# Ledger of designs, part 160: peptides against a protein of PDB entry 5VZU

Target 1, 271 residues: chain A of PDB entry 5VZU
Amino acid sequence: GRTLEDIFHEHMQELILMKFIYTSQYDNCLTYRRIYLPPSRPDDLIKPGLFKGTYGSHGLEIVMLSFHGRRARGTKITGDPNIPAGQQTVEIDLRHRIQLPDLENQRNFNELSRIVLEVRERVRQEQQEGGHEAGEGRGRQGPRESQPSPAQPRAEAPSKGPDGTPGEDGGEPGDAVAAAEQPAQCGQGQPFVLPVGVSSRNEDYPRTCRMCFYGTGLIAGHGFTSPERTPGVFILFDEDRFGFVWLELKSFSLYSRVQATFRNADAPSPQ

## One batch from the design tools (peptide; made by RFdiffusion4, then SolubleMPNN)

Design b2_p23_5_s2 (from b2_p23_5, 11 letters changed)
Fold by OpenDDE base, seed 5:
Structure b2_p23_5_s2 (fold): chain B 271 residues (1-271), chain A 23 residues (1-23)
Amino acid sequence: as target 1 above (271 residues)
Amino acid sequence: DERLEELEKKTKELHEKIPDLIS
């Protein structure tokens, strides 16, 4: 039977051919959009910018990594037959750190699947709870039935109620010191290996990671059909490299910073 | 774990569709 590798190889050939057809057919109809590099913020996990991604099926792609508070985004700069340029190929939740097991248990795909599914369920619960608080606030604008003005009942006299001395129960409001979530210290690097059965284009990936986070990747059929978000793991290796494990696809994408310096690539300061 | 079995099933279904899907 065709191996998964054979299927990927054939699919990669088709996708390369499609990319070639697209590039060659549109040579006369190129629309250029200027892309600005996102500004770096002090709290950004790494410097934002352009990364060269290696997808198992699609070869080399350019992704813009940007930070949006507790979320990171990988935006496709290069489109493909399935996902057009400008789509968010990965969305990372920097609130939900993935703790990788020891190196022996990292080889177990089912263990990684368990960990990711548990985090996915927490993210889903948090989204449901936040949805309920927003829902209850809108319910009380029942229509003010304009009930007719009932008559003026009479001003009964202000009876002098007695001087109840307010007891100064100085209940000190316990300062709920909101434990400032310490910025996730770049912990000591952990040994890293892909689970058995996770496909990588090559075995040349960093064997030590700094941090991992829950994320979702965008998958779609040709022509951006049936787009869905699939669970995965964002793996920070270093300042210039990150990976994404596509859990359901059992694939790994490695992203490496584009080292090219672009003149005037910074967004114009909002005047 | 029923969730793992569902994931394994979906993973197989996705692998069958890999030629039509992009990651």
Scores: peptide ipSAE 0.022, ipTM 0.527, DockQ to the pose 0.466
Fold by OpenDDE base, seed 3:
Structure b2_p23_5_s2 (fold): chain B 271 residues (1-271), chain A 23 residues (1-23)
Amino acid sequence: as target 1 above (271 residues)
Amino acid sequence: DERLEELEKKTKELHEKIPDLIS
């Protein structure tokens, strides 16, 4: 009987063949597009730039990490048979932090799944509420043809008086101590382990993470058919490493900064 | 047998959607 490993091996061979066909087609017609590195901002979670991922049958992939306010994006620089270059492989919501449990409970995939799905429902609710506020503001400017109705002289009704006394009660302004959101202590990273049944190509991933965020990953069939977003977890390990857990796929992708320096890679300053 | 065919089908459907097989 075939094992699950035999099935994975067969499909991996098929994907390698598809990658070979795909790359061989491009050898006859190479288009070059200049890429610019995103500008770094002080509020960026880490320095933006190029990261290398070790993806499954495709080997080495290049992703550009960029920050857009309270969102981060991973953009494919290398395309594959499923997702072409220039697509956003991951979108991270920096508003929605994922709190990982203790190391024992991190081994439980169902616990991680629960946490991620609860955050996904909050994100959906916020999108529905924000969509309603934008819709009501198009007030009916019906053309008020203000016909000038003539000014009838309304009479002077009289001045009645009385005296209500000024009660002094000097209620002290209770200091609303604005709970200063304690700057999230850049504390020592917490112990990290993948849940049981999450596949990683390399067991040599960082065993400590700084923080995690909710995100979505792009998946598609061959030729970019039926593209959809799946829920996941962005894991920040350090300044040069992040991961993405693909929840529905039960997979983990590790990304490491490309240490190469590029000359003239900065975007032109907006004039 | 039936469980293996179901796993094969699910695995194939996943691989058609996954850009990259997690080995």
Scores: peptide ipSAE 0.019, ipTM 0.448, DockQ to the pose 0.280; fails the geometry check
Fold by OpenDDE base, seed 2:
Order: structure tokens, then sequence, then C-alpha cells
Structure b2_p23_5_s2 (fold): chain B 271 residues (1-271), chain A 23 residues (1-23)
């Protein structure tokens, strides 16, 4: 029977062939496009810019990370046989923070899956509610002036009397000690480990993370066939490193900042 | 429960297609 290793080798050969075909199709007509770095804003989670990913069998990936209010976006700078350059490989919802459990429970893939799917359901509900408010706002045709029907005289119901004695029952105010949500110390990273069964191409990933967010990743077949968004977790490790857990794919991608300084790479100020 | 089973089934089907779907 074919071993998993045989299937993996056959697949790697197919990917190499697809990469060769994909690159060779452009040998005679190269279009160069200038890429500008996104402007940094004070409220950005980290400095926007170029990140180098190691993604599955595709090898080197370059992604541009940018911030758009409460959303972050990873845009492919390098295309591959599945997803062309300029597509949004990841979309991150910065409103929906993922709280990772303790290090022991982080090894449980089903626990991470549960947490992510609960957040996915909240995001879906918020989208449905926001869609309903936009729909109902168009339906208020102005109230036609209904003519004032004459005021029928409301009969004076009689004043029943006074006597209710004030019972002094001095119920002690139970001090509801509001458990002060300890301000999650914004500066100390938590221990991080990948769940069992999540594949990483590189075992050298950061073992401490700052914060996590819900996000979606783009997947597609060869030639950008049947593109879909899958749920995942954006993991911020530090100013220069982030990861993405592809939940359905049980895979992890690590991205590291491109440290090269580009002269004149800033977007021209919109005049 | 049913939605978790559908997700497990889709995850398994995607895991069989991971080679073709890895972006």
Amino acid sequence: as target 1 above (271 residues)
Amino acid sequence: DERLEELEKKTKELHEKIPDLIS
C-alpha cells in the first residue's frame, strides 16, 4: 500500500511541478509593481510591514501586515500555486481576543477548537444583528398623520387610603466583592505551546506569546480554485513575530519581520 | 453536538485535502 511518506513525496513532487509551471508561465511577460509599506499608526498593535513566513510545503512566503481599525490583514506579496499575490492570506479581528488556557490545556486541540468556534459563533451573531439593523432602517416610511381621535374622558379612579406601616427591615448590604479583574498585565507574555496534532514546519517557535486573536485564513486549490476562509488563531509573540494556527488544517505558520530597511518605501502622503 | 460532529467531519475531510488546500 502507499505509505504516508509515499503520498507526501508524491504531493511534494506535484507542488514542485506546480511551482515550476506557475513561474514558467510568466517567463516572457514580467510586470513589476512598486510595493509601498503601510503607514504606521499609534494605535497599531505592532509596526506594520513585511513579514517572512514559512508556510507548509510552499517554502518562503512574504506577507505584508497592515492595520485597519479593529482589523489586521496579511496580504500575500509572494504568490503560490494555490493563492496569487495580492490576496489576503489572513484577516484578524482585533475585537475578538482569544484567551489561551494554561500550558497543560493548551496541548489539547479540542479545547483550542472549542474556544475558537465559540468566538466564530459570536462573530456570526454580530454580523447577523448588524445586517438586521441596516435592513430595518429603510422600512420606516414616515407615519401618515393619523387624525387626532377625540380624547374620551378618563374616569377618576378613587384614592384608596394611607396606612402601610414602614417595616424597618435593615437588610445588611452584602458586600458583593466585585472580583477585580486583575488587569491582564499587558507586558508579561504567557507560556505558549502548540496543541498536540498541530503540525509546525519549524519546531523553533516562541514558547511565550503576548496575546491571541480570532482570525480567518484563505485556502484554495491549485489555480485559486474554490477559495474559502477557514477559522484560525493569530498569535502575537512580539514586535517582530506572529503566528497563525489554521484550525481546520491543524497547521501553524510562523511569520518574522523582514529587518531590511527600504529607502523611500513609505507610501506617498495622500495629497 | 451535531454542529461539532459536522465540524469534526469537515476537519477530517480538510485534513485529507490538506495537501491540495495549503495556501
Scores: peptide ipSAE 0.022, ipTM 0.500, DockQ to the pose 0.454; fails the geometry check
Fold by OpenDDE base, seed 1:
Structure b2_p23_5_s2 (fold): chain B 271 residues (1-271), chain A 23 residues (1-23)
Amino acid sequence: as target 1 above (271 residues)
Amino acid sequence: DERLEELEKKTKELHEKIPDLIS
């Protein structure tokens, strides 16, 4: 019988052929857009730039990683039949760090799912609360009609209010129990393993990660139909490698830095 | 024109054969 591997291989060949056909359809009318590398900032989690990844059966992907304050973004440089080039394949919330359990509990997909879904609900709550504050702030700029209220010169009455003696109520300084800031173990990598049932195209992924963050991945049907954002985990392995766990798809994508140097790839300085 | 029509046809035939993978 055909193995699952045979089916995936056949499907991958068909996807490559489809990509070739699409590229060839536009052969006479190719619009080239220049890609600029994002400038590096000191506060960037890692150096921004081009990363190569493997995405399921689609083969080789190129993604641009960039940082936008407390968000990171992966932008597709290569399109596929589902998601065209220029789309944001991943959006990472650098405010919401995910703590992975021990290796034994990391093998449990339901445990990872619980952790991610709890963070997702917190992110939704924060978005609702921030939406209310932004809504109330806009309502109070009613146009104060500057009615020119006339200049009535009301008089100087000098009343010497009396010397209220400052009562020295020496309220005892309540011991502010300094919540021990758990030292951010920023430096030591933690052991990493994929949960059972998460598909990886290759078992050759880093077995140690620096940190993880909540994120969302873009998924769509063929031809970019019904695009939606699904919850996932951004895994920073090192300066040159990151992964994304697609929680609902039960899949893992590994991305490695493109080591090529590009001449004149820097964004033009804003004049 | 003819080459484009052939490529469009092949593309359509591939979309019909490839399972709708959500990616």
Scores: peptide ipSAE 0.023, ipTM 0.432, DockQ to the pose 0.026; fails the geometry check

Design b2_p23_5_s3 (from b2_p23_5, 9 letters changed)
Fold by OpenDDE base, seed 4:
Structure b2_p23_5_s3 (fold): chain B 271 residues (1-271), chain A 23 residues (1-23)
Amino acid sequence: as target 1 above (271 residues)
Amino acid sequence: DPELEELEKRTARLHEEIPDLIN
C-alpha cells in the first residue's frame, strides 16, 4: 500500500506544480500590500515579527507572529493553494501551558495526544462557561420605555452646618499584598524530541525547548474549502525559533525568525 | 480513551484526505 510518506511526497509534488502554475499565471497582476510589523510589548513571550516556517507539504512560508494579551497568533504572509495569505495558520493560548514529559515519554505520540486532549477539553469548558456569562448578561436589557415623568421642581433643602467630629485614625494593619507570583522565570530549557511517527521536513530542529502551549492550526482543502482548526502544540525553543506540532497531521513545522531588518515596517502611530 | 480513539480516527481520515486537506 502507499505509505504516509509516499502520499506526502506525491502531494508535495502536486503542491509545487500548483504553486508554479499560480505564480506563472499571475505574473502580470501582482497586487502588493504593505505589511506592518507589530510593535513589541514588554509582556510579549518573544519579539513579534516575521518567521520563515517549514511546512512539510508546502515547503517554506512566511508567517507573522503577533501577541494579543494571553494569545499568540501566526498569520500567513505567504499563501498556498489550501490556505491564502492573511489567514491565521496558528492560534496559541498562552493560558494553557503544555508540560512535556521526560524524553522517553516524549517519544510516545499517544502520551502527547492525551496531554493535548486534556487541555483541549479545558479550553472547551472555559469557552462554554464564558459563553454562558456573556449570554446571561445580554438578556435583561429589554428596552425600558422610560416614559418622561414630568419634572416636579424639587425644593431647595437648606444647608445644615459643619459639625467636624474628628474621626479616630484606626490604623488597620496593612494586609500583606500576596507577592504576585513572579512570572515563572524563563526556566532552563527542557530536553525536546519529536514523538515517533511525527514527520519533520528535516531532523535539524532544536533539541531543547523553553516552554510549550496549547494551540490550534488551520487546515483546509484546495481553494480554502472546508477550513477547520486542528489541535496542536506550540513549542518555544528560543527568541528566534518556535515550532508547531500538528497532532492530527502527525507533522511538525519549524519557524525561524527572518533576520532581515526592514526600514519603515512599523505600523503608523494611530493619529 | 474515547477521545484518543476519535483523534486516531480523525487522524486516519485526514491522512486519506491529505492531497485535498492540508495546513
Scores: peptide ipSAE 0.160, ipTM 0.789, DockQ to the pose 0.423
Fold by OpenDDE base, seed 5:
Structure b2_p23_5_s3 (fold): chain B 271 residues (1-271), chain A 23 residues (1-23)
Amino acid sequence: as target 1 above (271 residues)
Amino acid sequence: DPELEELEKRTARLHEEIPDLIN
């Protein structure tokens, strides 16, 4: 029978052919859009910028990594037949760190799945709680019964009440030392291995990771049909490399920084 | 675990649909 590898290989050839047909059909109508590199911020987990990523059957794609407070985003710069350029291929919640187990238990896909599902449930609960606080503020504007204009009561004169001495209640403002969230210490890198049954295009991935976070990836049918978010794990390896484990796809995408320096790629300063 | 079983079912479905539904 066809192996899963044969099916993926045949499908990869079909997707490459589709991508080629699409690109070739547009040769006469190419609109060039300038892309600016995101500005780097001190609190960014790594320097934002362009990464080359591996997407199972699609091959190599270009993704822009950017940071948005406690969220990171991977935006497709290259499109494919399923996910067009400009879509958020990955969305990472930097509040939800994933602790990988020891190297032996990292081989267990079900263990990783349990860890990620638990974090996914916490994220859902936080979204529901935050949705309730925003919902209760729509107080019933009961029908404004047109209460008849009450007659303007007459301006009675301001009686000069006496000089009450200001009591110096020197209430020391208790310095709520907002525990400065310690900058995510670049923890000692831990040994990293893909779970059994997770496919990687390349077995040459970093065998040590710094930290992991919960995230979601975007999946869709051809022509961007039925787009949905799938749970996954963002893995920071180093300043120039990260990964994403797609749990439901049992696939791993490795992203490596594009080392090319672009002149004038910085966004114009907002004047 | 019901959530793991649902993930397994969804994973199986996505693998059957891999030709049409991918990342």
Scores: peptide ipSAE 0.153, ipTM 0.788, DockQ to the pose 0.431
Fold by OpenDDE base, seed 1:
Structure b2_p23_5_s3 (fold): chain B 271 residues (1-271), chain A 23 residues (1-23)
Amino acid sequence: as target 1 above (271 residues)
Amino acid sequence: DPELEELEKRTARLHEEIPDLIN
């Protein structure tokens, strides 16, 4: 059968032509919006900014990477017929690391799928439990019936009762053994290979990765119809490169930092 | 506009040739 790669190569010319047709249909009526680069924070996994990403049949697109606490987000700067500009193409949960197997077992797509689906189920459970705690905490604000307190009369101040001696209850401070958060070893780069049957538009991807995380990608039909989130793996290669494995699509997107310097692209300081 | 109508017909045809669900 045709590989997903064959389909993406066949449709690449058509998508380029579609992009040309759509841009030509604007009849020079273009709305320009200024985009600012997100500020870098010390706790950011890598420097935020613009990346060029590969998307199967769509080819090369521009994505803004930004960090939001323990979440990372890829936002489309360029849109396509399926996913418009400004949509979150990828959402990464930096709390949920993916441990890749050895290089031999990384070739097994089913093994990667198993690992990711197990993490997806944990994320789902944590969302259900956190939803219950937030739900129970709101339920106990029963309406305090403001019963009008009747004006009880000023009874006189009775006198100073005597010196209660403070008992020195010497509660021994139990040694809370602070479980030393093992510093996240910036581990030696792990050998990396794509699973068999995962399509990559470019076979020239980094063969070592630093860290992997659970994430979801956005997929939709033409005109942004029936948008849904599909499970995947974010792969951090280095400061300037990351990948995303789309499990359901059996595809890999490689993202490389845009090395161009932009004047006046920094977000205005909050006054 | 005849040119716009031809572009729309080309667009529609190309949409039918592309997979429905993509990223």
Scores: peptide ipSAE 0.124, ipTM 0.571, DockQ to the pose 0.041
Fold by OpenDDE base, seed 3:
Structure b2_p23_5_s3 (fold): chain B 271 residues (1-271), chain A 23 residues (1-23)
Amino acid sequence: as target 1 above (271 residues)
Amino acid sequence: DPELEELEKRTARLHEEIPDLIN
C-alpha cells in the first residue's frame, strides 16, 4: 500500500497550489489581529511561546505552545487549507505520562500503539466518572411552599445529670513527616527513536527525550471539514524542542522554538 | 487485541482519505 509519506509527496503540489490560491485571493482584504505570548508560570513544563513545527505536505508552520494547568495546547498561528489559524493542533494531557520502552522495543509501532491505547482508555474512564459527579449536584430545588404552620407551645421536661470520669490518656502526636514529593528528578534523558513506519520530514530529530505525555492531534478535510481528534504522543526533548507522534497517521512533527524576540508581545496586565 | 485491530483499520482508512483529511 502507499505510505503516508508517498501520499504526502503526491499531494504536496496540490496543497502548495491551494495555499497560493487562498493567499492570493485575500491579498487585498486581510484582517490583522495582535497575538500576545502566553504568560510564563513557574509550574510550566517548559517556557510557553512560538515554535516552528513540521507538518507533512504543509512543511513549516508556526504553533503557539501554552499551558493550562495540567494541560498543554499547541495553537496554529499559521493556517493551512485543512486547519485554519487559531485551531488547537495538539492538546496534551500532562496527567498522563507515556513510558517509552527501551530502544529495541521503541522500533515496534504496535508496542507504542498498545501503550497509547491503554492511556486513552484511562482518559476516557476519568472523563466518564467526572461527568457523573457533575450531574448529581443539581439538587431538586423543589418549591418549598412556606406554609406558615402555627405556634404550639410544647413543654419543659427534665434534668438528668450523670458524672462520667476524665480519662487523661496523653497519646503522643506522631509526627507524620509529610513525604515531600521529591521534585521528579530531571532524570538522564531516555534514548529516543521513532518506530519503524512512522514518517518524519527530517531524520535529524533529537535522539534523547526527557518526558512523554498522552495527547490528541486535530485532523480535518479541506476547508476544515469533518474535524476530529486523533491519539498521539507528545515528546519533550528539551527546553526548545518537542515532538508529536500521530499514531493513526504514522507521522512525526518536530517543533523547535522560534528564537526571535518580539517587542510588546506580552499581554497587558489586566488593570 | 481488538483495540489494536480497530486502530489498524482506522489507520488504513485515514491513509486512503489522507489527501482530503490531514493534520
Scores: peptide ipSAE 0.168, ipTM 0.796, DockQ to the pose 0.433

Design b2_p23_5_s4 (from b2_p23_5, 12 letters changed)
Fold by OpenDDE base, seed 5:
Structure b2_p23_5_s4 (fold): chain B 271 residues (1-271), chain A 23 residues (1-23)
Amino acid sequence: as target 1 above (271 residues)
Amino acid sequence: DPALEELAKKTERLHKEIPDLIN
């Protein structure tokens, strides 16, 4: 069968032409929006910021990585014919760490797929359980018939009842030692290899990763038609590099930090 | 594994649709 690489190679000229048409057609209507770098938080997995990523036939794109509690997001700064700028190309669930097998079993695409699909099912179950608690609370507003209960008068009841002595019940505040989740020790990275049949534009990806998480990638038709989320693996290599394995696409995107320092790119402090 | 078979079928579909459906 055709490999994803073969398909990407054959259609790359078409996608480049489309990208050129879109950029050229709207050149006279470009609205420049200032992009602010997200503020760094101490609990962020890595410093948030701009990354350059590879997207199959689209080539190099710019993505903003940001952290939102136990979620990370890659937002497209550059758009393409399928996914416009401002869309979340990847959403990472930092609650769902993926443990990669040994290097031999990492070459097996079906093994990686099994691990990710098992995590996807857990995420789906957690979403269903959390959805049920939110649903039951709204049902019982039966129509309170607005009977106009008459204005019964403000009875003045005055009485200063007496000096109940405050019992000093010294309830010891049970130190709920919130087990500070020790910041996941940046353990020695594990050996990393792409599964057989996963396409990468560059074979020069890091061969060691720190950790992996479950995530979803966004795919769509031309003009952002029929957008859907596909399961994938976020791979943290280091402070400046991460990857995303698109399972259904059998593709790998490598993201590298944009090393350019931007003056005045920080969001204005909320006044 | 039914989930792997579904993934394989979806992958095959997406590969045929890649000209029009991409990331």
Scores: peptide ipSAE 0.295, ipTM 0.856, DockQ to the pose 0.421
Fold by OpenDDE base, seed 3:
Structure b2_p23_5_s4 (fold): chain B 271 residues (1-271), chain A 23 residues (1-23)
Amino acid sequence: as target 1 above (271 residues)
Amino acid sequence: DPALEELAKKTERLHKEIPDLIN
């Protein structure tokens, strides 16, 4: 059958031409908006910022990586005919770590698919349970008409009762040595390889990864029609490189940090 | 595995629709 790579090559000229037409048609009528770099937090998995990513036939795109508590987001800075600039191309759930198998079993696409689909079902269950707790809490604000019950004055009663001497039993405070949560060892990276039948634009990807997380990618038709989320795996390689495996597309996108420094790109401090 | 069969069918559909549906 045709691979995703074969299909991307077949439509590459059309998508390049469409992108050229869209950019050239508005050459004299461009609206510019300033983009600020996200602030770095101490709990961020890596430094947030601009990454260059590979998207099949679209080629090189610019994505902003940002962290939002237990979620990471890749936002398109460059748009294409399918997904416009400002859309969240990837959403990563940092609560749901993916454990890759050994290097031999990493070549098996069905093994990776099982692991990802199991995590997807857990995420769906947690969303259903959290939706139920939020629903039950809002129902009970019935307007209690506070009828003003009258102030009856009732009386004094004095009673005395007595002595009981509490014994001094001096139980020694056992030193609960708080087991210092060993800082999660920045574990020696595990060997990494793409599954057989996952297409990559190049074979030049890191062969060792630090950790993986469950995530979703955005896919859409031309003009951002019928947008949907597809399951995938976020692969952290290092401080400057990450990947995303698009499970349903059988594709891999590699993202590398933009090393350019931008003056005055920081968000203004909230006054 | 029904989940893998569903994934395979979705992947096949996306590969047929991919001229108009991309990431």
Scores: peptide ipSAE 0.301, ipTM 0.858, DockQ to the pose 0.415
Fold by OpenDDE base, seed 2:
Formats: structure tokens, C-alpha cells, sequence
Structure b2_p23_5_s4 (fold): chain B 271 residues (1-271), chain A 23 residues (1-23)
């Protein structure tokens, strides 16, 4: 039977051939579009900009990282046969931090999967609740013509009664010691390892991470057929490196900052 | 866990039907 290695080799050859066919069709017609770097904001998790990402068999791709309030976005600057340039390869929900287990339990793919699926379910619940509040608020206040219903007069009075007893009971205010959420020690990165069975293009990924977030990746067949969002984990390693764990693909993409400085790449100020 | 079984089935389907790293 074909080995996994044979299948991977045939697939890599097919991707190279497809990339060649797509590029060779445009030999005489190049369209250039200017790309601007996103403006940096004080609340951005890291400096936005260009990153080189690894996409298994596709090799190296360029992704723009940008921040949009409580969301981060990776946008493909280079495309591949599955996902074209300009698509959002990753969308990160910065509201939903993922707590990684200890280093021993991080090797268990099912444990990571459980944690991510629990967060995915919370995100779905929040979307359903927010959808209901937006739906009920469009109750058409039809103009209820205020028919002036007449002023009926009814009167009655009555009276009683008195008594007074003053019971003192001085219940002591129990000091609810608000357990001060220990400020997550921002300093020392947590030890990080990929789960067993998650593929990485190389073993040279950071072995410590600062924080993790829930996110979704974009997947599609050749020619961008049947595009869907798959659950994953955004791993922040440092100011210049992040990763994405694709749960359904059992794959890891490492992204490293493009260190090249671009002149006149700043977005025009919003007029 | 049914959610883990669904994830495993989807993973197996993606690896069989879409031989390409689809990301």
C-alpha cells in the first residue's frame, strides 16, 4: 500500500505543480497593489505587521497580523492553491484565553482538544445570547394611539394601626475578602510543547509561551472550494513569534516577524 | 466524549478527502 510518506510526497508534488500552473498563467499580466502596515495601538497584544508563516506542505507564506479591539486577524498576503491572498487565514478571539495544562498534560492531544472545545462552546453560547438581545430590541413600537380613557374617581380611605418594636440585631458585616485575582505573572513564559500527533514542519519552535487564545483557521479545497472555519489555538511566544495549532488538521503553523523595515508603508492617517 | 469523537471523525475525513493541507 502507499505509505504516509508516499502520499505526502505525491501531495507535495501536486501542490508544486498547481502553484506552477497558477503562476505560469499570469506570465504577461502582473497587477501590483500597495499594502499598508496596520497602525500600532497601545492595547495591541504585540506590534502588528508582516509575519512569515509555515503551512505544512505549502511552505512559507506571508501573513499580515492586525488587531481589531478584542480580535486579532491574520490575513494572507501570499496565497496558495487552497486559500487565496487577501483571505483571513486566522481569526483570534482575545476575550477567550486558553489556559494550557502542565507540560506533562500538554503532550495529550485529547486534553488540549477538550479545553478548546469547551471554549468553542462558550463562544457559541455568547453568540446565541447576543443574537437574541439584538432580535427582541426590534419590537415595532407601533404607534399605540393613546385613546384617553376617562378619569374614574374612586375614593376610599381607611385607617389602622400602630405598633413599634425596635429590635436591635447588630449583624456583623462579614468581611468578604475579595480573593484578589493574583495578577497573572506577565514575566516568565509557561513551558510549551506540542501534543503528540500534532505535526510541525520543524522541531525548532519556542519551548515557552506567554499566553494562548481561542481562534479559528480558514480551510478550503483547491480553488477555494467549500471554505470553512476550523477551531484552533493561538500561541503567543514573544513580540516576534506566534503559533497556531489547527486541531482538526493536527498541525502547527509557526509565524515569525519579517524583520525588514519598509519605507512609506504606514497606513495613511484616516482623514 | 462525543465532541472528541466528532473531532476525530472530522480529522480523519479531512485527511482522507482533502489530501492537501487545506489551510
Amino acid sequence: as target 1 above (271 residues)
Amino acid sequence: DPALEELAKKTERLHKEIPDLIN
Scores: peptide ipSAE 0.305, ipTM 0.857, DockQ to the pose 0.482
Fold by OpenDDE base, seed 1:
Structure b2_p23_5_s4 (fold): chain B 271 residues (1-271), chain A 23 residues (1-23)
Amino acid sequence: as target 1 above (271 residues)
Amino acid sequence: DPALEELAKKTERLHKEIPDLIN
């Protein structure tokens, strides 16, 4: 049967032609927007910026990687027939690390799928629990009908005498041994291979990864119809390369930093 | 513009040839 890779390869020329048609149709009505590079923060997993990503039949696209606390986002700078520019192609949860199995078990797509689905279920549970705590906190602001407290007359304050010496019970402050947050061990690089049946545009991907995280990718029909989030794995290879495994699509996207220097691309300092 | 109409027809055809649900 045709693989998803075969389908994506066959439609690559058609997608290139569609991109050409769109540019040619809109030549007289293009709106240009200035894009600024995200500022780097000390806690960013890698330097934010522009990456070239592979998307099967779409070929190469430009994605902006940015960090937002415990989340990372890939935003499409280039659009395609399904997903327009400005959409978040990937959203990464940096709280939910994926532990890859040994190299032999990494070839098993079902094993990777199990690991990711277990993390997805934990993420759903945490969202439900946090939704309940936020819901209960809002429910108690029933309108305090300020019943007009009747003006009870000022009863004279009896002169309570002073002298109760509080005993100095010198409770020794128990040394709360601050559990030293073990510095997030920059995971030693581990051997990496794609599972059997995961398609990649090419076999030229890094064979060692630093760490992996749970994430979701965006998929849609033509014209951005029925957009949904599909589960996947963000794979950090190095400072300039990351990947995303799309489980439901059985595909892999490789992202490589755009090495071009841009003049005046830094965000203006907040005044 | 006849050229734009031909391009629009080509676009519509290509959308039908590509998988409907992609990333």
Scores: peptide ipSAE 0.125, ipTM 0.656, DockQ to the pose 0.040

